# Ledger of designs, part 182: peptides against a protein of PDB entry 7PB4

Target 1, 105 residues: chain A of PDB entry 7PB4
Amino acid sequence: KMLNIKEYKEKLLSTLGEFLEDHFPLPDRSVKKKKKNIQESSVNLITLHEMLEILINRLFDVPHDPYVKISDSFWPPYVELLLRNGIALRHPEDPTRIRLEAFHQ
Target 2, 218 residues: chain B of PDB entry 7PB4
Amino acid sequence: DALQMAVGYFEKGPIKASQNKDKTLEKHLKTVENVAWKNGLASEEIDILLNIALSGKFGNAVNTRILKCMIPATVISEDSVVKAVSWLCVGKCSGSTKVLFYRWLVAMFDFIDRKEQINLLYGFFFASLQDDALCPYVCHLLYLLTKKENVKPFRVRKLLDLQAKMGMQPHLQALLSLYKFFAPALISVSLPVRKKIYFKNSENLWKTALLAVKQRNR

## One batch from the design tools (peptide; made by RFdiffusion4, then SolubleMPNN)

Design b2_p14_6_s1 (from b2_p14_6, 6 letters changed)
Fold by OpenDDE base, seed 3:
Structure b2_p14_6_s1 (fold): chain B 105 residues (1-105), chain C 218 residues (1-218), chain A 14 residues (1-14)
Amino acid sequence: as target 1 above (105 residues)
Amino acid sequence: as target 2 above (218 residues)
Amino acid sequence: MLLLKLMIEELVEL
């Protein structure tokens, strides 16, 4: 029974990943912004799938503090997408922290 | 090929400069319809046209006609169905188009090459049970998809609540009976032992075409 | 977006 649930969860995550890659890919870095000399710290942006995985894992691992700190790797449009669609919530006192919304309340 | 030209027209959209946009549209629709009903469409053609029908690129009348001719020559790609379901979530489709899609999905279910990803969309289909217009067809689809792993206490509660609201509908009873089969401990209510499961005949729109597809693939 | 929400809901319930 437990193995089947884990396998189902993994498959669901995989399908979610594929869906997100198809519909919400990261913007191609190919927009050659003109080389103005600003040391743009090459922050590696994570995928929406990876972001959701972090949020889900945090909810399971630390249910009493399910909030994740928004890092520079979090693409702002993804954060806004999650918040606007009621998938994530900002911490009431710390806008730099977000959690997965509890859908069953 | 006339079909390739028609598919290409729908994919790329109408070239702005054509004075007779409606005649050109109708010509290409008729081409697709004729091929689909006679020979069926290739999986790639269904992939393109199904997405177009659900994207809201064209008007409801055109989308309805395209969707009605989504008849496979051999198989439908599961990926095409997943993409189609994604369009249903975007909300650009009319209610009638959604109903037609679920009818199509039930009718064409056996021609879908794989079911693994579709089974993962179970929760999405289950949520659509709340729509009174979709409910009969969604119940039929869920009856085809339901595995033991999908039968959860919260879904049982939702189905019982829906039955309390809508009454003892044959399609809902069929699904509940399947749930009871997989998880008898979750359903304490005595369900009438219906010897025959009755769903609305969604296949009627494609009955002749489906017979032809089955004959070609034997 | 609804699909995404539903898939996540399903994951959290599992």
Scores: peptide ipSAE 0.266, ipTM 0.478, DockQ to the pose 0.490; fails the geometry check
Fold by OpenDDE base, seed 4:
Structure b2_p14_6_s1 (fold): chain B 105 residues (1-105), chain C 218 residues (1-218), chain A 14 residues (1-14)
Amino acid sequence: as target 1 above (105 residues)
Amino acid sequence: as target 2 above (218 residues)
Amino acid sequence: MLLLKLMIEELVEL
């Protein structure tokens, strides 16, 4: 039973990944880095798929504290997309933390 | 060939400079229709044209004609179906196009190469049961897709609520009977023993074409 | 967006 659930979860995540790549791709890095000399730590943005995977895994691994801290790798439009559509919620006391919504309410 | 030119036209869109846009569109549409009904379409051609039909790139009349000629030569890729379902969520297609798509999906179900990804969309199809126009066709699709693992208490409740709202519809009774078969403990209600499962004949639009496809693949 | 929500709901219910 557990193996089937894990496999099903992996397949669902894969299908979700394909969907997200088609409909919510990261913006092309073609925004010309204006070479201002600021050591802008080239924070690599993660995909929406990777972001959701992190949120889902946190919910399963730490169900009593399912919140993930928003890092610089989180593209702000993806965060807003999840929040605006009721997929994620901000922590009531810490706006830098988000969790998946409990959809059964 | 003429088909490749027609598919390329739909993929790239009309070149702005053509004075006779409507004649060109009709010519290419007729080419696709003729090949599809005579020989069927390759999986790659269906992938391209199915996405176009559901993307809202063309008008409802054109989209309807494209969907009606989505007849496979051999197989339909499940990836094409997943992409098509994603377009249904974007909401750029008409209600009639959605109905036609579900009818097509039921009619062509056996020609889809794999079902693994489609089975993962079970929840999406189940949510579409609330649409009165889609409900008969969605019940038929769910009847084809439902496995024991899909039968959950919350889905049973939703089906019973839908039955309370819509009455004892034959297509809903068929799905409930399947649910009771997989999980008898979840459905305490006595369902009328219907010996025959009756769904709307979604395949009637493609009956002749489907017979021809089956004959070519024997 | 509806599909995304439904897929995530399914994942959380698993």
Scores: peptide ipSAE 0.258, ipTM 0.459, DockQ to the pose 0.460
Fold by OpenDDE base, seed 1:
Structure b2_p14_6_s1 (fold): chain B 105 residues (1-105), chain C 218 residues (1-218), chain A 14 residues (1-14)
Amino acid sequence: as target 1 above (105 residues)
Amino acid sequence: as target 2 above (218 residues)
Amino acid sequence: MLLLKLMIEELVEL
């Protein structure tokens, strides 16, 4: 029984990943604006799939504090996408922390 | 090949310079229709054309005609179906196109090569039960997809609430009977023992074509 | 977006 749930979860995450890669890809960093000197901190942005995986895992691992701190690897448009569509919620006292919305209505 | 040129036209889009865009579109659409009904389409051709029909690239009339000729020569890829479902969520297709898609999905269900990824979309299909136009066809699809693991208390409650709202619909009764089979403790209501499961015949649009496909694949 | 929300909902309910 537990193996089937884990396998189902993994398959669902994989299918979600494929969907997100097709419809919500990261912007190609190819717009090298020629401007010289600013050390653009080469922070590797994570995919929307990886972001959701972090949020889901936090909800399961720490259900009493399911909030994740927004890192520099979080692409701001993805954060706004999740918040605007009611997939994620900001912490009421700390705007740098977000959680997956509890869909238990 | 005339079919390859037609598929390529739909994939790449109309070249700007042609004064007679509508005649060219109609020519290519007729080519696809003729081949699909005569011989069926390859899985790759269905992948391309199904995606186009649901993407909103063309008008509703064209999308409807493309979707009606999504007849396989042999098999349909489950990946094509997953991509198609993703387009339904983007909301660029009409309500009539959504209904036609679910009818197509039920009619072509046996020709889909695998069901593993489609089964993962169970929750999406279940959420579409609230649409009165989709409900009969979604119930039929869910009847084909439902496993014991999908039968949860919250889904039972939603089906009973839907039945209270819409009345004792044959398609809802069929799905509830299947739910009761998998989880009898969750459904205390005495369902009428219907000896015959009745769904609206979604296959009627493709009946002749499906018979021909089954004969060729024997 | 609806599909994404529904897939996430299913993952959380599992």
Scores: peptide ipSAE 0.259, ipTM 0.494, DockQ to the pose 0.482
Fold by OpenDDE base, seed 2:
Structure b2_p14_6_s1 (fold): chain B 105 residues (1-105), chain C 218 residues (1-218), chain A 14 residues (1-14)
Amino acid sequence: as target 1 above (105 residues)
Amino acid sequence: as target 2 above (218 residues)
Amino acid sequence: MLLLKLMIEELVEL
């Protein structure tokens, strides 16, 4: 039974990943800011799939503080997508932190 | 200030107690339209109103009118454009609103203060080429954004597939010609040498306003 | 978007 749940979860995650790649493509990572002097912090954007995995894992690993800090790797359109659709919520006191919506009332 | 009151109305939403919600909305909308066409809007006002127009907070007719009056006094913030694209991902706006947005983005492209983050959205815009209604305007936008680093084999394939499906469209040919310029080895197909690149006149809606903006900022 | 929300809900419930 537990093995079946794990396999099902993995299949769902895979299907979700494929769906997200098809419908919510990442911006082109290769746009190097040619600013001259300062270290090319190549902001490596993460996929929406990876973002959701981070949020889900945080919810399970730290249920009393399920918030994740928004980093430069978080593509703004993805953040807004999650927030505006009620998939994620901002921290009430820190707008730089987001969590998954509590689906279990 | 009448404009501040109008922007505040759209931002905060209709106060429940107003008996004549539609008249109040129309009054504020006309205020925004009048100022936008005469003087242009400040970057902050565009940020607020553009977000509202794409959020689905109001009906399509209102959103369309707001979007049509997103005329800058001086500049448009890049952040406002990124936020707008974020709303396109939510998909609450109509197809006509999306078309209008891309037309607006092309028309206002030179008034955007920075393009670094917009250039990062290249892949998102490219994915929108599959929408037949958006394709002409997205091609024009991509023509403005495309750099050598954006020209990838998979994108070339997608453009060629799109050409096979839609035929030899002028806007698609313009983009393919640019791709061939940057990466001639990726495009073996002989493109007709068009002496002139023709995009749909997306700017026609704002032509007079844009001329006025350019004159004020000289 | 509804599908995305449903898939996430299902994943969180597992």
Scores: peptide ipSAE 0.259, ipTM 0.478, DockQ to the pose 0.210

Design b2_p14_6_s2 (from b2_p14_6, 6 letters changed)
Fold by OpenDDE base, seed 5:
Structure b2_p14_6_s2 (fold): chain B 105 residues (1-105), chain C 218 residues (1-218), chain A 14 residues (1-14)
Amino acid sequence: as target 1 above (105 residues)
Amino acid sequence: as target 2 above (218 residues)
Amino acid sequence: MLELRLMVEELVEL
C-alpha cells in the first residue's frame, strides 16, 4: 500500500510538472539584449513547479509557520496565479510571505 | 534632448527635495506626451516608461498619463510586454491601470515585434477572464492570441461557465466562436452565427495615433 | 484554474 502511494505521488508530481510546463512556462528571458547597462537582475527565476514544491515542503516541514518569503526568484505572475486560484495565501501581516492553502480545513 | 531628460527623470526618480517637484514632473510628463503623440516613442523609451508606469513608482494619475502615451514610433519590444505583465501581477497598480494596460495591449498588438513569448502568457491572460472589468479586453486579447493548441477542455468549460454567469456577451461569444472553429468537438452548444465579431473597439484611445504611426511607417 | 488547484490538493492530501 505505501509503495503504491509513493508511486502514485510521483506520477501526480510528474503530471503536474507536465501541466505546468505546458500551460505556464517561464518566458524565455534569454533575449539578453547585449546592451551593457541595464543590470537585468541576474536572478534566476524558478519554475512554478519548484515554487509549489517549496510551498508544499514548507507546509509539511514547518506546519506551525508554513509561510515562505517571496524571493526575487519568485516570478510575480506565478505568485499571482497561486493567490488568485486559492492555492496560496498571503500572510495577513506580511504580504511578502505566502503559504500553501490548507485544503482540508 | 528634452525627451532623454524626461525619460531619465522618470527612470532615476525625482532628485532631492526641490520645492518644484510637481512642476518638474509635469514638465517632463508633457515632454513625453508631446513627443509620443507627434512622433511616437522608440522601443527603448517604451521599455523604460512602460515599466515605470506599472511599477507603482509614481501615483496613479502619473502612471495613467504615461501609459496613455506609450505610442511606438515603429515597434514595441515583446520583452517590454512580458516585463509589463510581470509588474501588473505585483499588484502595485490600480484596477484602472490594469484595464488601461489591456486596452493598450490590444490596441498596440500589431506593433509588437514578436508574439512567441506573449503566447506563453496565454494561461495568465485566461486566468484574468474572471475579472469583470478586464473580461472584455482579455477576451479580445485572447481572440488575437488563441491557437489550436490553446483550446483545451478545461478552458472551454471555463468559458461556458462564464457565459452562464454573465450571459451571452459579444466578446465572450467571439472567443467561443474561435474556440469552436479550432475544436468543434469540444463545443456542442450551437453558437449564434454572428456575422460580425464585436469587440469594444470604439473606445480605442489611440486610434488617431495609430493611424499616424501606420502612415509614418509606410 | 480548478484543475491546477485539484492537482495540488491531491498532492497535499497524499
Scores: peptide ipSAE 0.374, ipTM 0.802, DockQ to the pose 0.281
Fold by OpenDDE base, seed 4:
Structure b2_p14_6_s2 (fold): chain B 105 residues (1-105), chain C 218 residues (1-218), chain A 14 residues (1-14)
Amino acid sequence: as target 1 above (105 residues)
Amino acid sequence: as target 2 above (218 residues)
Amino acid sequence: MLELRLMVEELVEL
């Protein structure tokens, strides 16, 4: 039973990953950084898959504070996508923090 | 250059744009408007100003005016559009600004230098169909972007659900007809054969300017 | 998007 659950979870993650890659890929920032001013920190955007993994892991690892701080690595369209679809919620007092929605409520 | 000074003002200018009719703000805005409508703007100028208009740095009135004069001299950088979409999602711009952006995007679509990255945003645009104010323009945009690979069962279901909710809207029918063209097996519903695809004339705001741009680039 | 939500929900329930 446990092996089947693990395998099933891996399959779901893979399927989700494929879905996210197909429908919500990151835009290639292959635009040559014209050397404008140095301070645009090359913020590496994370994939939607990685973002979801972070949110899921936080929910399981720290269920009493399941909120993740939105970093510069969080692409705004992804954040909005999660929020609009009821997958994530903003912290009621801190809009810079989001959590995975508790789907059982 | 007056335009460079104006762009520089918007780029570097006070974050706290007091809604007060700053004569300086108006001067620079008029400069941008004048150049944009007469000559168009360089891709770099559009890159800067488009992001400013959507960032929420200035008030809605200013943002609207900036966005209305995002007329290219030659081309619009795809990267500018990608960044703009990101700003739309930050939620610092008004609903009216979002509508105007999609109207602009449709109107200026042919002037965007490439579409590869914009095509990657297909899912995000599709998600915006749920906004009743955006829906007509998003349908038009999707009509321009849709490829066979974008036509998926879940998207078909969503469009049919929207049709059930909103009725047989011309823009939705146009998009559904395109979906049926690419994937006839997914759409069993008979769609009225419309000889003409009718989208809202989003380009009307820029019609004269677009004609001028096309003439200059011939 | 219902599909994405359902997929995530299924993952969380696991």
Scores: peptide ipSAE 0.375, ipTM 0.829, DockQ to the pose 0.267; fails the geometry check
Fold by OpenDDE base, seed 1:
Order: structure tokens, then C-alpha cells, then sequence
Structure b2_p14_6_s2 (fold): chain B 105 residues (1-105), chain C 218 residues (1-218), chain A 14 residues (1-14)
């Protein structure tokens, strides 16, 4: 039973990953830097999949404070996507923190 | 160059020492406006100013004026558009600025150098269809971007749901007709055969400027 | 998107 759940979870994660990659890929920022020194802090953006994993893990690891601080690695369109679709919620007092929506409430 | 000084002002922000910050801002804004409407702006200038207009660094009135003068001399970089979409999602710009941006994006679509990265944003644009103020312009944008691979069952359902909510809007009908063209099996609903697809508010704020740009680049 | 929400919901419920 547990093995089947793990396998099913892995399958779901894989399916989700594929869906996210197909429909919400990161823009290719690999535009060849011509040498102008603008230190645009090449903050590596995380994938939407990774963002969701962080949110899910936080919900399970710290259920009493399931909020994650939005880092520079969080691509704003992804944050907005999650918020608009009711997948994530902003902290009521700190707009820099988001949580996974409680789907069972 | 007066334009370089103006762009530099907006990029670096007001130097503290100016007693009359508002007069200085207005001077630089007028400089940008004058050059943009007469000659257009370089892609680099648009990159800087577009991000400033959407970042919330300045007030809505200033942002609106900047965005209205984002007229290319030749081309707009797709990277500027991608960055702009990112800023729109940060939520520091007004709803009116968002509407203006989508109007601008549609108006300037042909002047964007590449579309590959913009096409990757398809899902984000599609998600904005639920905003009633954006919907007409987003439909127009999606009409320009939609490829066969973008036409998915879930998107068809969403468009039909929107149609049920808001009725058969011309902009929505245009997009649905395109979807039906690419995937007729997904759209069982009989769409009225409109001989002419038109988007409401096809008259953009930049009509005269765009004609001038096209004439210069011929 | 409902599909994305449902997929995430299913993952959280496991």
C-alpha cells in the first residue's frame, strides 16, 4: 500500500512537472551577454515545479507556519499564477510570504 | 545628449540635490516624449524606460506617460517584454497601467524583434483572460500568439466558460474561431461565421506614431 | 487553472 502511494506520488509529480514545463516554462534568459558590465544579478530563477515543492514541503514540515518567504529566485509571474489560481495565499500581514492553499478547508 | 540625460534620470532616480524635483522630472519626461514621438526610441532606451514604467518607481501619472511614449525607432527587444511581464506580476503598477501595457504590446507586436520568448509566456497571458479589463486586449494578443500546440482542452473549457459568463464578445469570438481552426474537434459549439475578425478598440493610441515608424523602416 | 489546482491538491492529499 505505501509503495503504491509513493509510486503514485512520483507519477503525479512527474505529470505535474511535464505540465508545468509545457505550459509555464521559464523564459530563456540565456541571451548572450554582450559584454556590457550591467551586473544584472543573475539570480537563478527556480522552476514552478521547484516552487511548488518548496510550498508543499513547508506545509508538511511546519504546518503551524506554512509560509515561505518569496526570494529573488521566485519568478514573479509564477507567484502571481499560484495566487490567482487559488493555489497559494499571501500572508495577511506580510505580502512577502506565501503559503500553499489549504484545499481541505 | 538630452535624451541620455533624461533616461539616466529615470534609471538612477532623482538626484537628492535638486530643489525642484517635479520640474526636473517634467523636463526629462517631456524630452523622452518629444524624442519618442518624433524619432522613436532605441531598443535599449525602451528596455530601461519600460521597466521603470512598470516597476512602480514613479507615480501612476508618470508611469502612464512613460508607457505611452514607448515607441520604437526600429525594434523592441523581446527581453524587454519578458521583463515587463515580470514587473506586471509584482503588482506595483495600477490596473490602468496593466491595460495600457497590453494595449501597447498588441500595438507594438510587429516591432518586437523575436517572438520565441513571448510565446513561452502564452500560459500567463491566457491566465489574464479572467480579468475583465484585460480580456479584450489579451484575446487580441493571444490571437496573434496562438499556435496549434497552444490549443488544449482545458483552455477551450476556460474560453467557453468565459463566453458563458460574458456572452459572445467579438474579441472572445475571434480567439475561439482561431482555436476552432486549429482544433475543430475540441469546439463543438457552432460559432457564427464572421467574415471579418475584428477586435474592439483596434484604434490604438500609437496609430500615427506607428505609421511614422513603418515609413522610416521601409 | 483548475487543472493545475487539482493536480496540486491531489499531491497534497497524498
Amino acid sequence: as target 1 above (105 residues)
Amino acid sequence: as target 2 above (218 residues)
Amino acid sequence: MLELRLMVEELVEL
Scores: peptide ipSAE 0.377, ipTM 0.828, DockQ to the pose 0.298; fails the geometry check
Fold by OpenDDE base, seed 2:
Structure b2_p14_6_s2 (fold): chain B 105 residues (1-105), chain C 218 residues (1-218), chain A 14 residues (1-14)
Amino acid sequence: as target 1 above (105 residues)
Amino acid sequence: as target 2 above (218 residues)
Amino acid sequence: MLELRLMVEELVEL
């Protein structure tokens, strides 16, 4: 039973990863180093998969404060996608923090 | 020149010391508007001003005016569009600004230099179909972007669900017809054979300006 | 998208 659950979880994670890669890839920021000093903050954006992993882990690791602070590595379209689809919730008093929706009824 | 000063004002923000901030703002807006409608804007100017219009740095009225004058002299950089889509998601722009942006994007689509990165945003545009105010314009955009690889069963289901909710809208029918063309096995529903595809954006705000741009670039 | 939500829900429930 446990082996089947683990295998199923791995399969589900893989399927999710493929889905996210196919349908919601990060745009290639061609950092064209053109000379002009636009300090495009070289902040490496994380994947949607990584973002979800962070949110899931926070929910399980710190259930009393499941909120994650939105960093510069969080691509705004991903944040909006999660919020619009009811996957994540914004903190009511701190708009810079989001949590995974508690799907446990 | 006057345009560089105007763009610089919007980029750097109002210098604290100007006693007449509103008059200065209006002067610079008029400068940008006049140049944009007369000659078009350089890709670099559009990059700067488009981001400003969507960043929430200024009020909705100012943002709307800036966005309305995002008329290219030659081309629009794809990177500017990708950045703009990111700003739309930050939530600092109004619903009306979002609608205007999609109208702009459809109107200016042929002037965007590349489409590779915009095509990667297909899923995000598709997710915006659920917004009733955006739906007509997003359908038009998707009609321009859709490739065979984008036509998936879950997207077909979503479009059919939207049709069930909203009725047989011309823009939805146009997109569904394209989906059926690429993947006839996924759409069993008989679509009315429309001889002409009509989108709400057929009469865009930029019609005259776009004609002028095309004439200058011939 | 319903599919994305369902996939995430299933992962969280496991």
Scores: peptide ipSAE 0.376, ipTM 0.833, DockQ to the pose 0.298; fails the geometry check

